Peptides against a protein of PDB entry 2L9B. Designs and how they scored, part 42

Target 1, 91 residues: chain A of PDB entry 2L9B
Amino acid sequence: ANFLSQKFPELPSGIDVNINMTTPAMMISSELAKKPKEVQLKFLQKFQEWTRAHPEDAVSLLELCPQLSFVTAELLLTNGICKVDDLIPLA
Target 2, 91 residues: chain A of PDB entry 2L9B as posed
Amino acid sequence: ANFLSQKFPELPSGIDVNINMTTPAMMISSELAKKPKEVQLKFLQKFQEWTRAHPEDAASLLELCPQLSFVTAELLLTNGICKVDDLIPLA

## One batch from the design tools (peptide; made by RFdiffusion4, then SolubleMPNN)

Design b1_p18_4_s1 (from b1_p18_4, 6 letters changed)
Fold by OpenDDE base, seed 1:
Structure b1_p18_4_s1 (fold): chain B 91 residues (1-91), chain A 18 residues (1-18)
Amino acid sequence: as target 1 above (91 residues)
Amino acid sequence: SADAKELLELLKELLSNV
């Protein structure tokens, strides 16, 4: 079993998308943006809690799925939680 | 990697504002 199947045993099968960074990030962000604000905030809160509880696994996840950083950044921006200048290191 | 770790720390800092 790979990292994702071991750490997220109930994770559904993914969809085949373009292998570039931008396309999968945009697709994930688009789907999350369709959810109510409270759902988006809950997602961010749960992700925060998980990264604090499992920092080593969080690093591994970001290495395996670097597009998640763009997804998280987009949610932070659209919900007014951070400013564009805060995300300069992602450029 | 070091880059992924630093990125995580940045995200964790920003997520603390949620």
Scores: peptide ipSAE 0.304, ipTM 0.799, DockQ to the pose 0.048
Fold by OpenDDE base, seed 3:
Order: C-alpha cells, then structure tokens, then sequence
Structure b1_p18_4_s1 (fold): chain B 91 residues (1-91), chain A 18 residues (1-18)
C-alpha cells in the first residue's frame, strides 16, 4: 500500500507539481500563507508532535516529499520562530 | 537516508520553539 495513504487516511488528492525543489515549495507555501496565522501555528505544532511520535515515518515523508523541508522553513521564518541563520544547513 | 535524518533533527529542534 502507498505510504501516504496508510499513514494519512482520507488525505485529499494532490495536484501535479514541477519536479524541482523550489517550485513545489513555493506553491505549497503560498497556499498555507493564505490561511490564518492561528492555522499556520497549529499546523507547525501538530507537525512537531507527529515527528516526535513517528520519527521513522517523518524521515520517510521527507524523503518522499523533500519540498516539505522548505515549506516548513518558510512557515518558521514568516511566523518569527527562527532566523535565516538557523536554516543554513538546508542550503 | 543520513541526510534526511539530520534534516529532521534540525526541524525538530526549530519546531520545539513553536
């Protein structure tokens, strides 16, 4: 069975994105940026909890969807949770 | 991969400040 389907039941269908890293990240970030700040923070909190509870699955998710690292970085920056210098290892 | 694990650890560190 598909990893995402098993770990995230009733996950909505996705859309096609360009295969590079920047374009998919920008697309996802732009959609999340349209949500209220409270929703963005809740997303980060739930993602934190999930990664702690399921570290092996979290690694698999980042390998499958590497654009998520840049999406997370953008959310952290725009919500004032980290600074650009904190993200140097992503480059 | 080793890189993905290292990246996750960084993200978890940063997310802890949410």
Amino acid sequence: as target 1 above (91 residues)
Amino acid sequence: SADAKELLELLKELLSNV
Scores: peptide ipSAE 0.305, ipTM 0.800, DockQ to the pose 0.048
Fold by OpenDDE base, seed 5:
Structure b1_p18_4_s1 (fold): chain B 91 residues (1-91), chain A 18 residues (1-18)
Amino acid sequence: as target 1 above (91 residues)
Amino acid sequence: SADAKELLELLKELLSNV
C-alpha cells in the first residue's frame, strides 16, 4: 500500500479482491478487456516504457501485486502480441 | 527476488513487441 501510494500518487481508489492470484487477475483482465483495443495497447506500451525506466520499482510492483503478471499475459495474448508458448515460464 | 526479476525480463521482452 505504501509503495503504490508513493510511486503512483495519482492512483485512484482500488477495489477489494480475494487474496489469491486467480480472482484478482480475472477481475482486472475483465475490466481491461472492456476498454477499446487502442486503450489496451496504450496501457501495454506505457507499462513497457515504465518497466524499462524503473526496473527496480517494476520488480517491487510485481512482487507486491503478482496478479499483474497474469493480467499482462492475458492482454498480450488477447491482442495477439505473443503466443501461449511464450508464457510457459509464467506457469 | 530472482523469480520476480526473471518474470520482469520475460514481460519486458514480450512487451517490446507492442
Scores: peptide ipSAE 0.307, ipTM 0.801, DockQ to the pose 0.048
Fold by OpenDDE base, seed 4:
Structure b1_p18_4_s1 (fold): chain B 91 residues (1-91), chain A 18 residues (1-18)
Amino acid sequence: as target 1 above (91 residues)
Amino acid sequence: SADAKELLELLKELLSNV
């Protein structure tokens, strides 16, 4: 099994998307944006805790799914957690 | 990779503000 299936056995099967960074990030961000703000914030909190507890797995996840950096950045920005200047290193 | 590690550190820094 791949990394995602091993670490997240409850993860449902995904769908094929364009292989560029923009389209997958846009699709994921669009789905997350449909959730209430409090749900988005809780997601960010849990992601924070998980990345701190499992830094090696977090690095592997970002290497496998680089679009997640854009998704996370978008959530941080739209929820007022960071400024655009904070995201310059991602550009 | 080093780049992914640096990216994670930045995200963790920003996430700490949640």
Scores: peptide ipSAE 0.306, ipTM 0.800, DockQ to the pose 0.048

Design b1_p18_4_s2 (from b1_p18_4, 6 letters changed)
Fold by OpenDDE base, seed 5:
Formats: C-alpha cells, sequence, structure tokens
Structure b1_p18_4_s2 (fold): chain B 91 residues (1-91), chain A 18 residues (1-18)
C-alpha cells in the first residue's frame, strides 16, 4: 500500500491525471469551486487541523501530490483567506 | 521542501482568520 492508501484508506480510487502540474490542480480546484463556500471552508479547516496534527505526513502528501499545493492555494485565494502576495513564495 | 513547509505554515496561520 502506498502512502495515500495508508493515510486515506477510504478515498475513492480516483483518476490518474498525467498531464502536467497545472491541469490537475485546475481540475481539482474547479470541482471544489462547485461546492458551497461553507463546504470549501470546512475542507480547509479540516485540512488545517490535520496538517497541525500530522505535519510530516502533510508535507509528504504535498510532495507526493504537488497539485494539492496549488489547489490549496487556490482555495485560500478564492475564499478570501489570503492574498496573492501571501503565496508568492509558493509560485 | 521549503514551499511545502510554507504552505503548511499558511494553512496553520492564515486559516485562523476564518
Amino acid sequence: as target 1 above (91 residues)
Amino acid sequence: SSDHQELLKLLKELLSNV
């Protein structure tokens, strides 16, 4: 079992998107953007809590799934939690 | 990486304002 299966055993199988870094991020962000704002915020809150509790695993997750860094950034921006300038180090 | 740590920092800190 890989890291994702171990840490998130109940996740759907998902679809392997093998295009580039940006396209998968855009796809995920687009789907998340379809959710109500409160749902998006809950996702961020839960992710925040999880990252606080599991910082090393969180880093590993983002390294294995770098698209999630962009997705998270986009969620932060679209929900008005941060400004673009706050994310410059990630660009 | 430094970028990932920075992102986690943002998650931990910026979301406090939500």
Scores: peptide ipSAE 0.115, ipTM 0.682, DockQ to the pose 0.047
Fold by OpenDDE base, seed 1:
Structure b1_p18_4_s2 (fold): chain B 91 residues (1-91), chain A 18 residues (1-18)
Amino acid sequence: as target 1 above (91 residues)
Amino acid sequence: SSDHQELLKLLKELLSNV
């Protein structure tokens, strides 16, 4: 919570989804999938650039928000950037 | 975690040509 507030002060607090991590990931992925492909690719590009510049912060973000790992994987797959076999080590 | 670091590594590698 402190990490998010400090690193991303422009973001809203968000709403707790008290089910499991799969449901939040599905919700986020479905909304992103409605965006044009160019927007999805731009998001992935910006996320890649940010992770290169801030690798430790990126790891902390994914630990604090584990749903983002599933979202990222889904975006990579649906946009044909990687195959399922590429993600097997993370399963 | 190790898995999260590996995912970030994967992002760096796979998105390089997007």
Scores: peptide ipSAE 0.099, ipTM 0.670, DockQ to the pose 0.047
Fold by OpenDDE base, seed 2:
Structure b1_p18_4_s2 (fold): chain B 91 residues (1-91), chain A 18 residues (1-18)
Amino acid sequence: as target 1 above (91 residues)
Amino acid sequence: SSDHQELLKLLKELLSNV
């Protein structure tokens, strides 16, 4: 929580969701899927750049917000960046 | 975790196509 507030001070308040990973990931992915493809690709590009610039922070983010791993996978798949088989090593 | 590190590696590699 402190990490998120420090690194992402512009983040809005979150919404309470159940504790499983599927539901939060589904909610986020659903919202992202409503955005134009161009916007989704821009998000992925910026996320890539950020993870390259801040690898330790990126790991911490994914540990604190494990739902983002699922969301990122979904974005990669739906935008044709990779296939399911490319993600199997992470399962 | 190892999985998260691998995900970052994957992102760095696969997102080169963005």
Scores: peptide ipSAE 0.121, ipTM 0.693, DockQ to the pose 0.048
Fold by OpenDDE base, seed 3:
Structure b1_p18_4_s2 (fold): chain B 91 residues (1-91), chain A 18 residues (1-18)
Amino acid sequence: as target 1 above (91 residues)
Amino acid sequence: SSDHQELLKLLKELLSNV
């Protein structure tokens, strides 16, 4: 079993989106933006807690799925958790 | 990468007010 199936066995199968890194990130962000605000915040909180508990696995996940870095940044910005200037070190 | 590690640091810090 791959990393994703081991760590997230309840996830449904995904869909292949290519072209570039920006397009997949925009697709995911668009779908998440359709969810209620409380759902988005709950996701971010749970992801924060998981990354604190499993920092090495979190780094591995982001390396395997770099689109998630852009998605997370977008969620942080749109929910008012940080400003663009706060993310400049990641650019 | 260093960027991914920095993102994790930001997640640990910025989400404290959620």
Scores: peptide ipSAE 0.076, ipTM 0.641, DockQ to the pose 0.047

Design b1_p18_4_s3 (from b1_p18_4, 7 letters changed)
Fold by OpenDDE base, seed 2:
Structure b1_p18_4_s3 (fold): chain B 91 residues (1-91), chain A 18 residues (1-18)
Amino acid sequence: as target 1 above (91 residues)
Amino acid sequence: SEDHKELLKLLKELLSNV
């Protein structure tokens, strides 16, 4: 929580969700899927750039918010950037 | 963790196709 507040002060507080991985990921993915394709691609591009510029922070973010790995995978699939087989190593 | 580092590496690789 402190990490997110420090690194991303512009982020809203969010809402409390259950503790499993699937539900939070599904919730985030469903919200992103409602956005236009160009917006989704923009998110991926910005995330790509950010992870390149801030690799340590990116690792910390994924440790703190492991659901984001599932969300990112879903975005990659739905936008035709990867195949399901490409995600097998994430399992 | 090492798992998260590997995940990040894979994600970066996949994101290269964006």
Scores: peptide ipSAE 0.103, ipTM 0.681, DockQ to the pose 0.048
Fold by OpenDDE base, seed 1:
Structure b1_p18_4_s3 (fold): chain B 91 residues (1-91), chain A 18 residues (1-18)
Amino acid sequence: as target 1 above (91 residues)
Amino acid sequence: SEDHKELLKLLKELLSNV
């Protein structure tokens, strides 16, 4: 919480969906899937750029928001950027 | 954690194909 407030002060508070890890990921993925493919790819590109520029913060973000790893994986799969087998090592 | 670091590494690698 402190990390998000400090690093992303412009972000809205959001809502609490603290029931499990899968549901938040599904919700985010569902919303992103409604966007045009170009928007989805742009998101991935921006995330890539950000992780390159801020690797330590990126790790911290994923620790705070593990659902984002699922969201990213889903986007990669949906857009044909990776295969399911590519994600097996994460299981 | 080390696990998240490895995940990030993988994601960055996969994102190179965007």
Scores: peptide ipSAE 0.106, ipTM 0.682, DockQ to the pose 0.049; fails the geometry check
Fold by OpenDDE base, seed 4:
Structure b1_p18_4_s3 (fold): chain B 91 residues (1-91), chain A 18 residues (1-18)
Amino acid sequence: as target 1 above (91 residues)
Amino acid sequence: SEDHKELLKLLKELLSNV
């Protein structure tokens, strides 16, 4: 929470969801899926660039928000960027 | 954690295909 507030002070307040990882990930993915494909791809590109520039912060973000790992994976899958088999090492 | 570092590594790799 402190990490997000410090690094991204302009983030709006979120909402509480079920404690499991699947529900939050599904909800986020559903919202992102409402965006045009171009927007989804742009998001992935920006996320890639950001993670390259800030690897330690990226790790911290994923530790703090593990649902984002699932969300990112889902975006990669639904946009045909990778296959499920490509993500097996993370299973 | 080491797991998250590995995840990040894989994501970076996969994102290169965007």
Scores: peptide ipSAE 0.113, ipTM 0.683, DockQ to the pose 0.048
Fold by OpenDDE base, seed 3:
Structure b1_p18_4_s3 (fold): chain B 91 residues (1-91), chain A 18 residues (1-18)
Amino acid sequence: as target 1 above (91 residues)
Amino acid sequence: SEDHKELLKLLKELLSNV
């Protein structure tokens, strides 16, 4: 949407996916899982820094793209940063 | 929404361990 193009003009065009939560999250997580672990950790660090610097924009992003909540959770789990029990409040 | 604010808070806390 316009929000994404304004905040991240360097991003390439996206791909349409189903409107359900599971399929988009699985697709994104699958692509990120193909990246080296060092790259995945760098993504998480940059996302952390950005959310701290722009908390209102971060909330807006998660509202517009709720699949990113599941994607981020999966990255945290697969990289051993948290446990499933830590994510129960999000269920 | 408040739910998304709580999610953001949790993510910030968990990401502190990166």
Scores: peptide ipSAE 0.106, ipTM 0.680, DockQ to the pose 0.047

Design b1_p18_4_s4 (from b1_p18_4, 6 letters changed)
Fold by OpenDDE base, seed 5:
Structure b1_p18_4_s4 (fold): chain B 91 residues (1-91), chain A 18 residues (1-18)
Amino acid sequence: as target 1 above (91 residues)
Amino acid sequence: SADHKELLALLKELLSKV
């Protein structure tokens, strides 16, 4: 998408997944879960910092890539940062 | 429709615990 190319010019090419939300989220979460805990935490920290610095772009990103909400939620759960009940408002 | 601003707010809240 044009938004991604403009805001993230150094992004490498991705891989196509089916158009539903579940499969992309599962695939991304699976790949991130293979990384060391330290890498996962660093990702969350960087994402936090970026969303604070670019709130309008963060909203646009989540609109374009809604699977990222599930991915982020999964990372928070698996790293013990939140509980399932904390994510009820996302449902 | 989804309220993406609310979603972002919740994510930021949860991320603050990192």
Scores: peptide ipSAE 0.165, ipTM 0.716, DockQ to the pose 0.046
Fold by OpenDDE base, seed 1:
Structure b1_p18_4_s4 (fold): chain B 91 residues (1-91), chain A 18 residues (1-18)
Amino acid sequence: as target 1 above (91 residues)
Amino acid sequence: SADHKELLALLKELLSKV
């Protein structure tokens, strides 16, 4: 099985959206933005904890799903945790 | 254009502010 199936066996199959990175990221961010602020913050906290515990898996995840970097950045921005200038190195 | 390791490092840094 691929990385996602192996590391996240309970993960839903998902659905193809578009082949570009922008649309998937926007869709995910839009759905997360509808959640209460507390839920968004908990997501970020759990993602932080997971990336600390599994740095190699985190890199693999971002390689397979680069849209998640955009999603994470957007959540950080919209929750006032960082500013656009903090993300310039990602360009 | 940062590699994924650098991106992860930056995200972890920013996530520490949560």
Scores: peptide ipSAE 0.160, ipTM 0.712, DockQ to the pose 0.046
Fold by OpenDDE base, seed 3:
Formats: structure tokens, C-alpha cells, sequence
Structure b1_p18_4_s4 (fold): chain B 91 residues (1-91), chain A 18 residues (1-18)
């Protein structure tokens, strides 16, 4: 058992992605962009709630899946929640 | 560049605007 399967037992099986960070981020972002805006916002709300409740697990998740930082950033940008300048620390 | 704790703090701050 791994971290993701333990914390998210009902997640479906994923697909293989490249080992780099950029390609997975682009793939995930493109799929999320196909969802209705309401679904994207709900995702952000749930992610916020989860990170508040599980800060240590959230850090572990970002270490294991660094692409999620860029995915989250893009969701924030495309939904008008933040500006590019707000994301400078990601670099 | 930032450590993961700082990145999480930034993301949580931005998510608070949702």
C-alpha cells in the first residue's frame, strides 16, 4: 500500500505519465479544464478543506506529486482567483 | 523555489479566496 491508496482508497486507477513535472501538470490541467467551472471551484474548495485538516499529509502529497502545485496554480488563474504575480514563489 | 511548507502556505492562502 502507498500513500495515495491509503488516503484516497476510492480513487480509480490512474494512467502513466512522464517522470518530469511539466507534462503531468499539463495533462491534469487540461482534463480539469474540461469540467464545468462549478466543478473546478468545488475541487478547489475541497482541496482547501483537506489541506487545512491534514497539513502534514498535504506536504507529503506535494512532495510525492509536485505537479499538483502547478495544477492548483492554473486552476486559480483560469478561475480568476489569483494573478500570475501571486504565483512567483512557485518558481 | 520554496520548500514544501512554504508552498503549502501560499496555496492555502490563495485557496482562501475561493
Amino acid sequence: as target 1 above (91 residues)
Amino acid sequence: SADHKELLALLKELLSKV
Scores: peptide ipSAE 0.162, ipTM 0.712, DockQ to the pose 0.045; fails the geometry check
Fold by OpenDDE base, seed 2:
Structure b1_p18_4_s4 (fold): chain B 91 residues (1-91), chain A 18 residues (1-18)
Amino acid sequence: as target 1 above (91 residues)
Amino acid sequence: SADHKELLALLKELLSKV
């Protein structure tokens, strides 16, 4: 997508995945889970900062890549930042 | 399900705990 290439020119090429929510989210989460917890926290911090600085682009990103909602949720859970009940509003 | 703006708000709220 032009949006991703324009806003994130340094992103590596992805791989083909089934166009559903679960499989892409699981794959991304699995890769992130392989990183040290320190790295995962840094990713969350940077995402926090970016969403604050670019809220409109953040919305566009989530529209284009809704699987990121699940990925972010799982990172938050895994790192003990939130509880499952905190994610109920995502439904 | 929430719209994308509401989702972002929730994520930002949760991310504030990082």
Scores: peptide ipSAE 0.163, ipTM 0.714, DockQ to the pose 0.045

Design b1_p18_5_s1 (from b1_p18_5, 8 letters changed)
Fold by OpenDDE base, seed 4:
Structure b1_p18_5_s1 (fold): chain B 91 residues (1-91), chain A 18 residues (1-18)
Amino acid sequence: as target 1 above (91 residues)
Amino acid sequence: MTTFDQLYEFFEKQIAKA
């Protein structure tokens, strides 16, 4: 077992992406768009709450799973919680 | 169950532990 699985044993494994057919960003965006806005917002709320409660783990998780950073950014942007300009300092 | 749903449940469970 790798460090990620050991640190977060209940974290889903996810799926691989054929980069010749699509990009991870496209796949993630597509999957997110399948969820109602209410569900998207609730996900953000739960993630934010978890981040507040487990800041060190949150940093580790986001470093190990950069796709999750994209998920968060995408949800923030698409739901109008922040603007692209708000994320520029983080780029 | 989608990966999103699994992630959602993951965070819910983590929060529930607190």
Scores: peptide ipSAE 0.370, ipTM 0.831, DockQ to the pose 0.567
Fold by OpenDDE base, seed 5:
Structure b1_p18_5_s1 (fold): chain B 91 residues (1-91), chain A 18 residues (1-18)
Amino acid sequence: as target 1 above (91 residues)
Amino acid sequence: MTTFDQLYEFFEKQIAKA
């Protein structure tokens, strides 16, 4: 097993993306959009709660899984919690 | 179960460990 699997053994394996048909960002956005707003917000809440409880693990996870950074940004933007301009300084 | 659901449960379990 790779380092990711060793550090986060219960992390889902995910799926391969056919880049000829879609992009990872598109797939993530689509997946998120399938969930009700309440579920999206609850997910964000749980992720934030975990981040606060496990700050070092959170950093490691986001480094190893940059797609999660996109998930967070997407959830913040689509739910009107922040605007694109708010994220520019973080780019 | 979607990857989203699995990820959701992952965070819930991680929180439970805290």
Scores: peptide ipSAE 0.360, ipTM 0.829, DockQ to the pose 0.619
Fold by OpenDDE base, seed 2:
Structure b1_p18_5_s1 (fold): chain B 91 residues (1-91), chain A 18 residues (1-18)
Amino acid sequence: as target 1 above (91 residues)
Amino acid sequence: MTTFDQLYEFFEKQIAKA
């Protein structure tokens, strides 16, 4: 957490997850589903732009925050941009 | 503000900074 905050000082801290009531994946999916489609797509666009501009930082961020990988995958799948089979090579 | 919103702003700011 300390290293993450140092490398990405403006990155949000996130929230705690009560794993007895839900899983991180379910929590993420729930939060994403609350956002309009256009917002979800814009998020993907901005993330894509950032990753292209900062590929090394993007790799570091995804390594330090695996949940972000799930966010990206979930958005790609739910918006019909790709299918589950398309993500298999990444797992 | 949700974590998603904060994350969204984070990427926007990072893009703008570069």
Scores: peptide ipSAE 0.335, ipTM 0.816, DockQ to the pose 0.564
Fold by OpenDDE base, seed 3:
Structure b1_p18_5_s1 (fold): chain B 91 residues (1-91), chain A 18 residues (1-18)
Amino acid sequence: as target 1 above (91 residues)
Amino acid sequence: MTTFDQLYEFFEKQIAKA
């Protein structure tokens, strides 16, 4: 197993994306949109709670899985918790 | 079961272990 699997053994492997047919961002956004707002917010709450409890692991996870950063940003934006302009300074 | 669902359960389990 790779480093990611070893550090987070219960982390799902995810699925492959055919970038010739769609972009990862488009696929992620589409899948997130299929979930009720309540579920989206609950996910954010769980992730935030875990991040607070394990900040070092959270940084490592986000570095190894940049798609998770996109997921978080997308959920924050879509649910009106954050605005695009709030994220611009982080670029 | 979607990847999102699996990821959701992952964090739920991690929180439960804390």
Scores: peptide ipSAE 0.329, ipTM 0.811, DockQ to the pose 0.562

Design b1_p18_5_s2 (from b1_p18_5, 8 letters changed)
Fold by OpenDDE base, seed 3:
Structure b1_p18_5_s2 (fold): chain B 91 residues (1-91), chain A 18 residues (1-18)
Amino acid sequence: as target 1 above (91 residues)
Amino acid sequence: MTTFDQLYEFFEKQIAKS
């Protein structure tokens, strides 16, 4: 947590969650669903742009916060941009 | 402001700096 804050000082703290496969996914999905589709897509675009501009930082962030990988995947899937089968080979 | 909003603003700021 300390290293994460140092690497990304302006990164929001988020919410503490129990580390398991189900609860975090449910929470993330629920929070995403509260936002309109337009906002979800705009978020995805901003994340994509940032990733392109800072690829090494993006890798580090995703390694430290695998939740963001789930967020990205969830946004792609729920908005019909890709299918689960498109992501499975990347696992 | 929600956690989502904070993260959204984070990316906006990072893009603006780049």
Scores: peptide ipSAE 0.236, ipTM 0.783, DockQ to the pose 0.528
Fold by OpenDDE base, seed 2:
Structure b1_p18_5_s2 (fold): chain B 91 residues (1-91), chain A 18 residues (1-18)
Amino acid sequence: as target 1 above (91 residues)
Amino acid sequence: MTTFDQLYEFFEKQIAKS
């Protein structure tokens, strides 16, 4: 097991990237879109709760998996919680 | 302020509004 799996044993394993996708962002977006809305919203809720309860671990996780930052932003946009312009401060 | 801090505060704010 790699370092990430050791530190976060409950973290889901990664998936193979579709070679037909031109960017990681597109791949992430497509995978998120496959999830039911209720699952997406549940993730947001749980992620917020977890990061609040475990801020140090959350920092480590996002440093090791920067794609999760995109995931959360994408979910916020897709579910109509915010607009693209609302994310500008994060850039 | 780190990228994480910005994301976290943004996330918390947006979720609170939803």
Scores: peptide ipSAE 0.086, ipTM 0.622, DockQ to the pose 0.042
Fold by OpenDDE base, seed 5:
Structure b1_p18_5_s2 (fold): chain B 91 residues (1-91), chain A 18 residues (1-18)
Amino acid sequence: as target 1 above (91 residues)
Amino acid sequence: MTTFDQLYEFFEKQIAKS
Protein backbone atom coordinates (compact mmCIF):
# COMPACT_ATOMS: atom_id res chain seq x y z
CA ALA B 1 0.00 0.00 0.00
CA ASN B 2 1.20 3.51 -0.83
CA PHE B 3 1.48 6.31 1.71
CA LEU B 4 -1.90 7.78 0.77
CA SER B 5 -3.76 4.54 1.37
CA GLN B 6 -1.81 3.91 4.56
CA LYS B 7 -2.44 7.37 6.01
CA PHE B 8 -6.08 7.59 4.92
CA PRO B 9 -7.40 4.05 4.48
CA GLU B 10 -11.02 5.19 4.11
CA LEU B 11 -10.31 7.90 1.54
CA PRO B 12 -12.29 7.36 -1.67
CA SER B 13 -10.78 7.42 -5.14
CA GLY B 14 -10.58 10.80 -6.79
CA ILE B 15 -9.88 12.45 -10.11
CA ASP B 16 -6.23 12.34 -11.10
CA VAL B 17 -4.94 15.91 -11.22
CA ASN B 18 -1.61 14.76 -12.65
CA ILE B 19 -3.12 14.55 -16.13
CA ASN B 20 -4.08 18.22 -16.11
CA MET B 21 -5.57 20.65 -13.60
CA THR B 22 -8.28 22.08 -15.83
CA THR B 23 -10.19 18.86 -16.47
CA PRO B 24 -10.43 17.83 -12.81
CA ALA B 25 -11.53 21.34 -11.84
CA MET B 26 -14.28 21.35 -14.44
CA MET B 27 -15.48 17.92 -13.36
CA ILE B 28 -15.51 18.96 -9.71
CA SER B 29 -17.52 22.09 -10.44
CA SER B 30 -20.03 20.08 -12.43
CA GLU B 31 -20.51 17.53 -9.68
CA LEU B 32 -20.83 20.16 -6.96
CA ALA B 33 -23.46 22.06 -8.93
CA LYS B 34 -25.67 18.96 -8.82
CA LYS B 35 -25.90 19.15 -5.03
CA PRO B 36 -28.32 21.36 -3.09
CA LYS B 37 -26.79 24.37 -1.37
CA GLU B 38 -27.54 22.88 2.03
CA VAL B 39 -25.55 19.76 1.17
CA GLN B 40 -22.66 21.82 -0.16
CA LEU B 41 -22.50 23.87 3.02
CA LYS B 42 -22.74 20.76 5.16
CA PHE B 43 -19.79 19.30 3.27
CA LEU B 44 -17.75 22.42 3.96
CA GLN B 45 -18.72 22.28 7.61
CA LYS B 46 -17.57 18.68 7.99
CA PHE B 47 -14.30 19.38 6.21
CA GLN B 48 -13.73 22.49 8.32
CA GLU B 49 -14.39 20.64 11.56
CA TRP B 50 -12.05 17.81 10.61
CA THR B 51 -9.34 20.25 9.54
CA ARG B 52 -9.49 22.03 12.88
CA ALA B 53 -9.24 18.76 14.76
CA HIS B 54 -6.46 17.32 12.57
CA PRO B 55 -4.43 20.18 11.08
CA GLU B 56 -1.35 18.08 10.28
CA ASP B 57 -3.42 15.39 8.58
CA ALA B 58 -5.35 18.05 6.69
CA VAL B 59 -2.13 19.45 5.26
CA SER B 60 -1.03 15.98 4.21
CA LEU B 61 -4.39 15.24 2.62
CA LEU B 62 -4.44 18.46 0.61
CA GLU B 63 -0.88 17.87 -0.57
CA LEU B 64 -1.69 14.34 -1.69
CA CYS B 65 -5.17 15.20 -3.00
CA PRO B 66 -5.04 18.74 -4.38
CA GLN B 67 -8.50 18.13 -5.87
CA LEU B 68 -9.88 18.99 -2.46
CA SER B 69 -8.43 22.47 -2.72
CA PHE B 70 -10.45 23.02 -5.88
CA VAL B 71 -13.54 21.65 -4.17
CA THR B 72 -13.15 23.99 -1.23
CA ALA B 73 -12.49 27.05 -3.37
CA GLU B 74 -15.40 26.32 -5.68
CA LEU B 75 -17.81 25.85 -2.79
CA LEU B 76 -16.69 29.05 -1.09
CA LEU B 77 -17.11 31.08 -4.26
CA THR B 78 -20.36 29.54 -5.50
CA ASN B 79 -22.09 30.00 -2.16
CA GLY B 80 -20.91 33.58 -1.81
CA ILE B 81 -18.88 32.86 1.30
CA CYS B 82 -15.89 34.64 -0.22
CA LYS B 83 -14.78 36.51 -3.33
CA VAL B 84 -12.07 35.54 -5.79
CA ASP B 85 -9.89 38.31 -4.39
CA ASP B 86 -10.17 36.74 -0.94
CA LEU B 87 -8.41 33.62 -2.23
CA ILE B 88 -5.48 35.43 -3.84
CA PRO B 89 -3.39 35.49 -0.63
CA LEU B 90 -3.63 31.69 -0.52
CA ALA B 91 -2.32 31.21 -4.07
CA MET A 1 -22.40 6.72 -5.12
CA THR A 2 -20.50 9.68 -6.53
CA THR A 3 -17.06 10.87 -5.46
CA PHE A 4 -18.74 13.75 -3.66
CA ASP A 5 -20.92 11.39 -1.67
CA GLN A 6 -17.91 9.27 -0.75
CA LEU A 7 -15.95 12.30 0.45
CA TYR A 8 -18.94 13.50 2.42
CA GLU A 9 -19.14 10.17 4.23
CA PHE A 10 -15.39 10.13 4.74
CA PHE A 11 -15.45 13.42 6.63
CA GLU A 12 -18.48 12.36 8.63
CA LYS A 13 -16.59 9.28 9.77
CA GLN A 14 -13.51 11.32 10.64
CA ILE A 15 -15.59 13.72 12.72
CA ALA A 16 -17.19 10.80 14.52
CA LYS A 17 -13.74 9.52 15.47
CA SER A 18 -12.76 12.90 16.90
Scores: peptide ipSAE 0.168, ipTM 0.738, DockQ to the pose 0.516
Fold by OpenDDE base, seed 4:
Structure b1_p18_5_s2 (fold): chain B 91 residues (1-91), chain A 18 residues (1-18)
Amino acid sequence: as target 1 above (91 residues)
Amino acid sequence: MTTFDQLYEFFEKQIAKS
């Protein structure tokens, strides 16, 4: 098994997408957008809780799967948790 | 089971382990 599957054995198998981060992020965001807003919010909350509980794993996951960073940012924006201007300092 | 559902459940399980 590769490093990702070893580190996160319960992580679902993904599909091979363009290595460019934007395309995978767009696809993931599209799937998330199909879910009710309350589901999106709950997902975001669970992800937040997971990152707090597993900070090292969270960093590793986001480094290995940078598309999740874009997805998370979009979820924050679309659910009104933050504004675009709030993310500018992070760019 | 969609990819989103699988990922969502992954996070739920990880939190449950915390």
Scores: peptide ipSAE 0.043, ipTM 0.588, DockQ to the pose 0.495

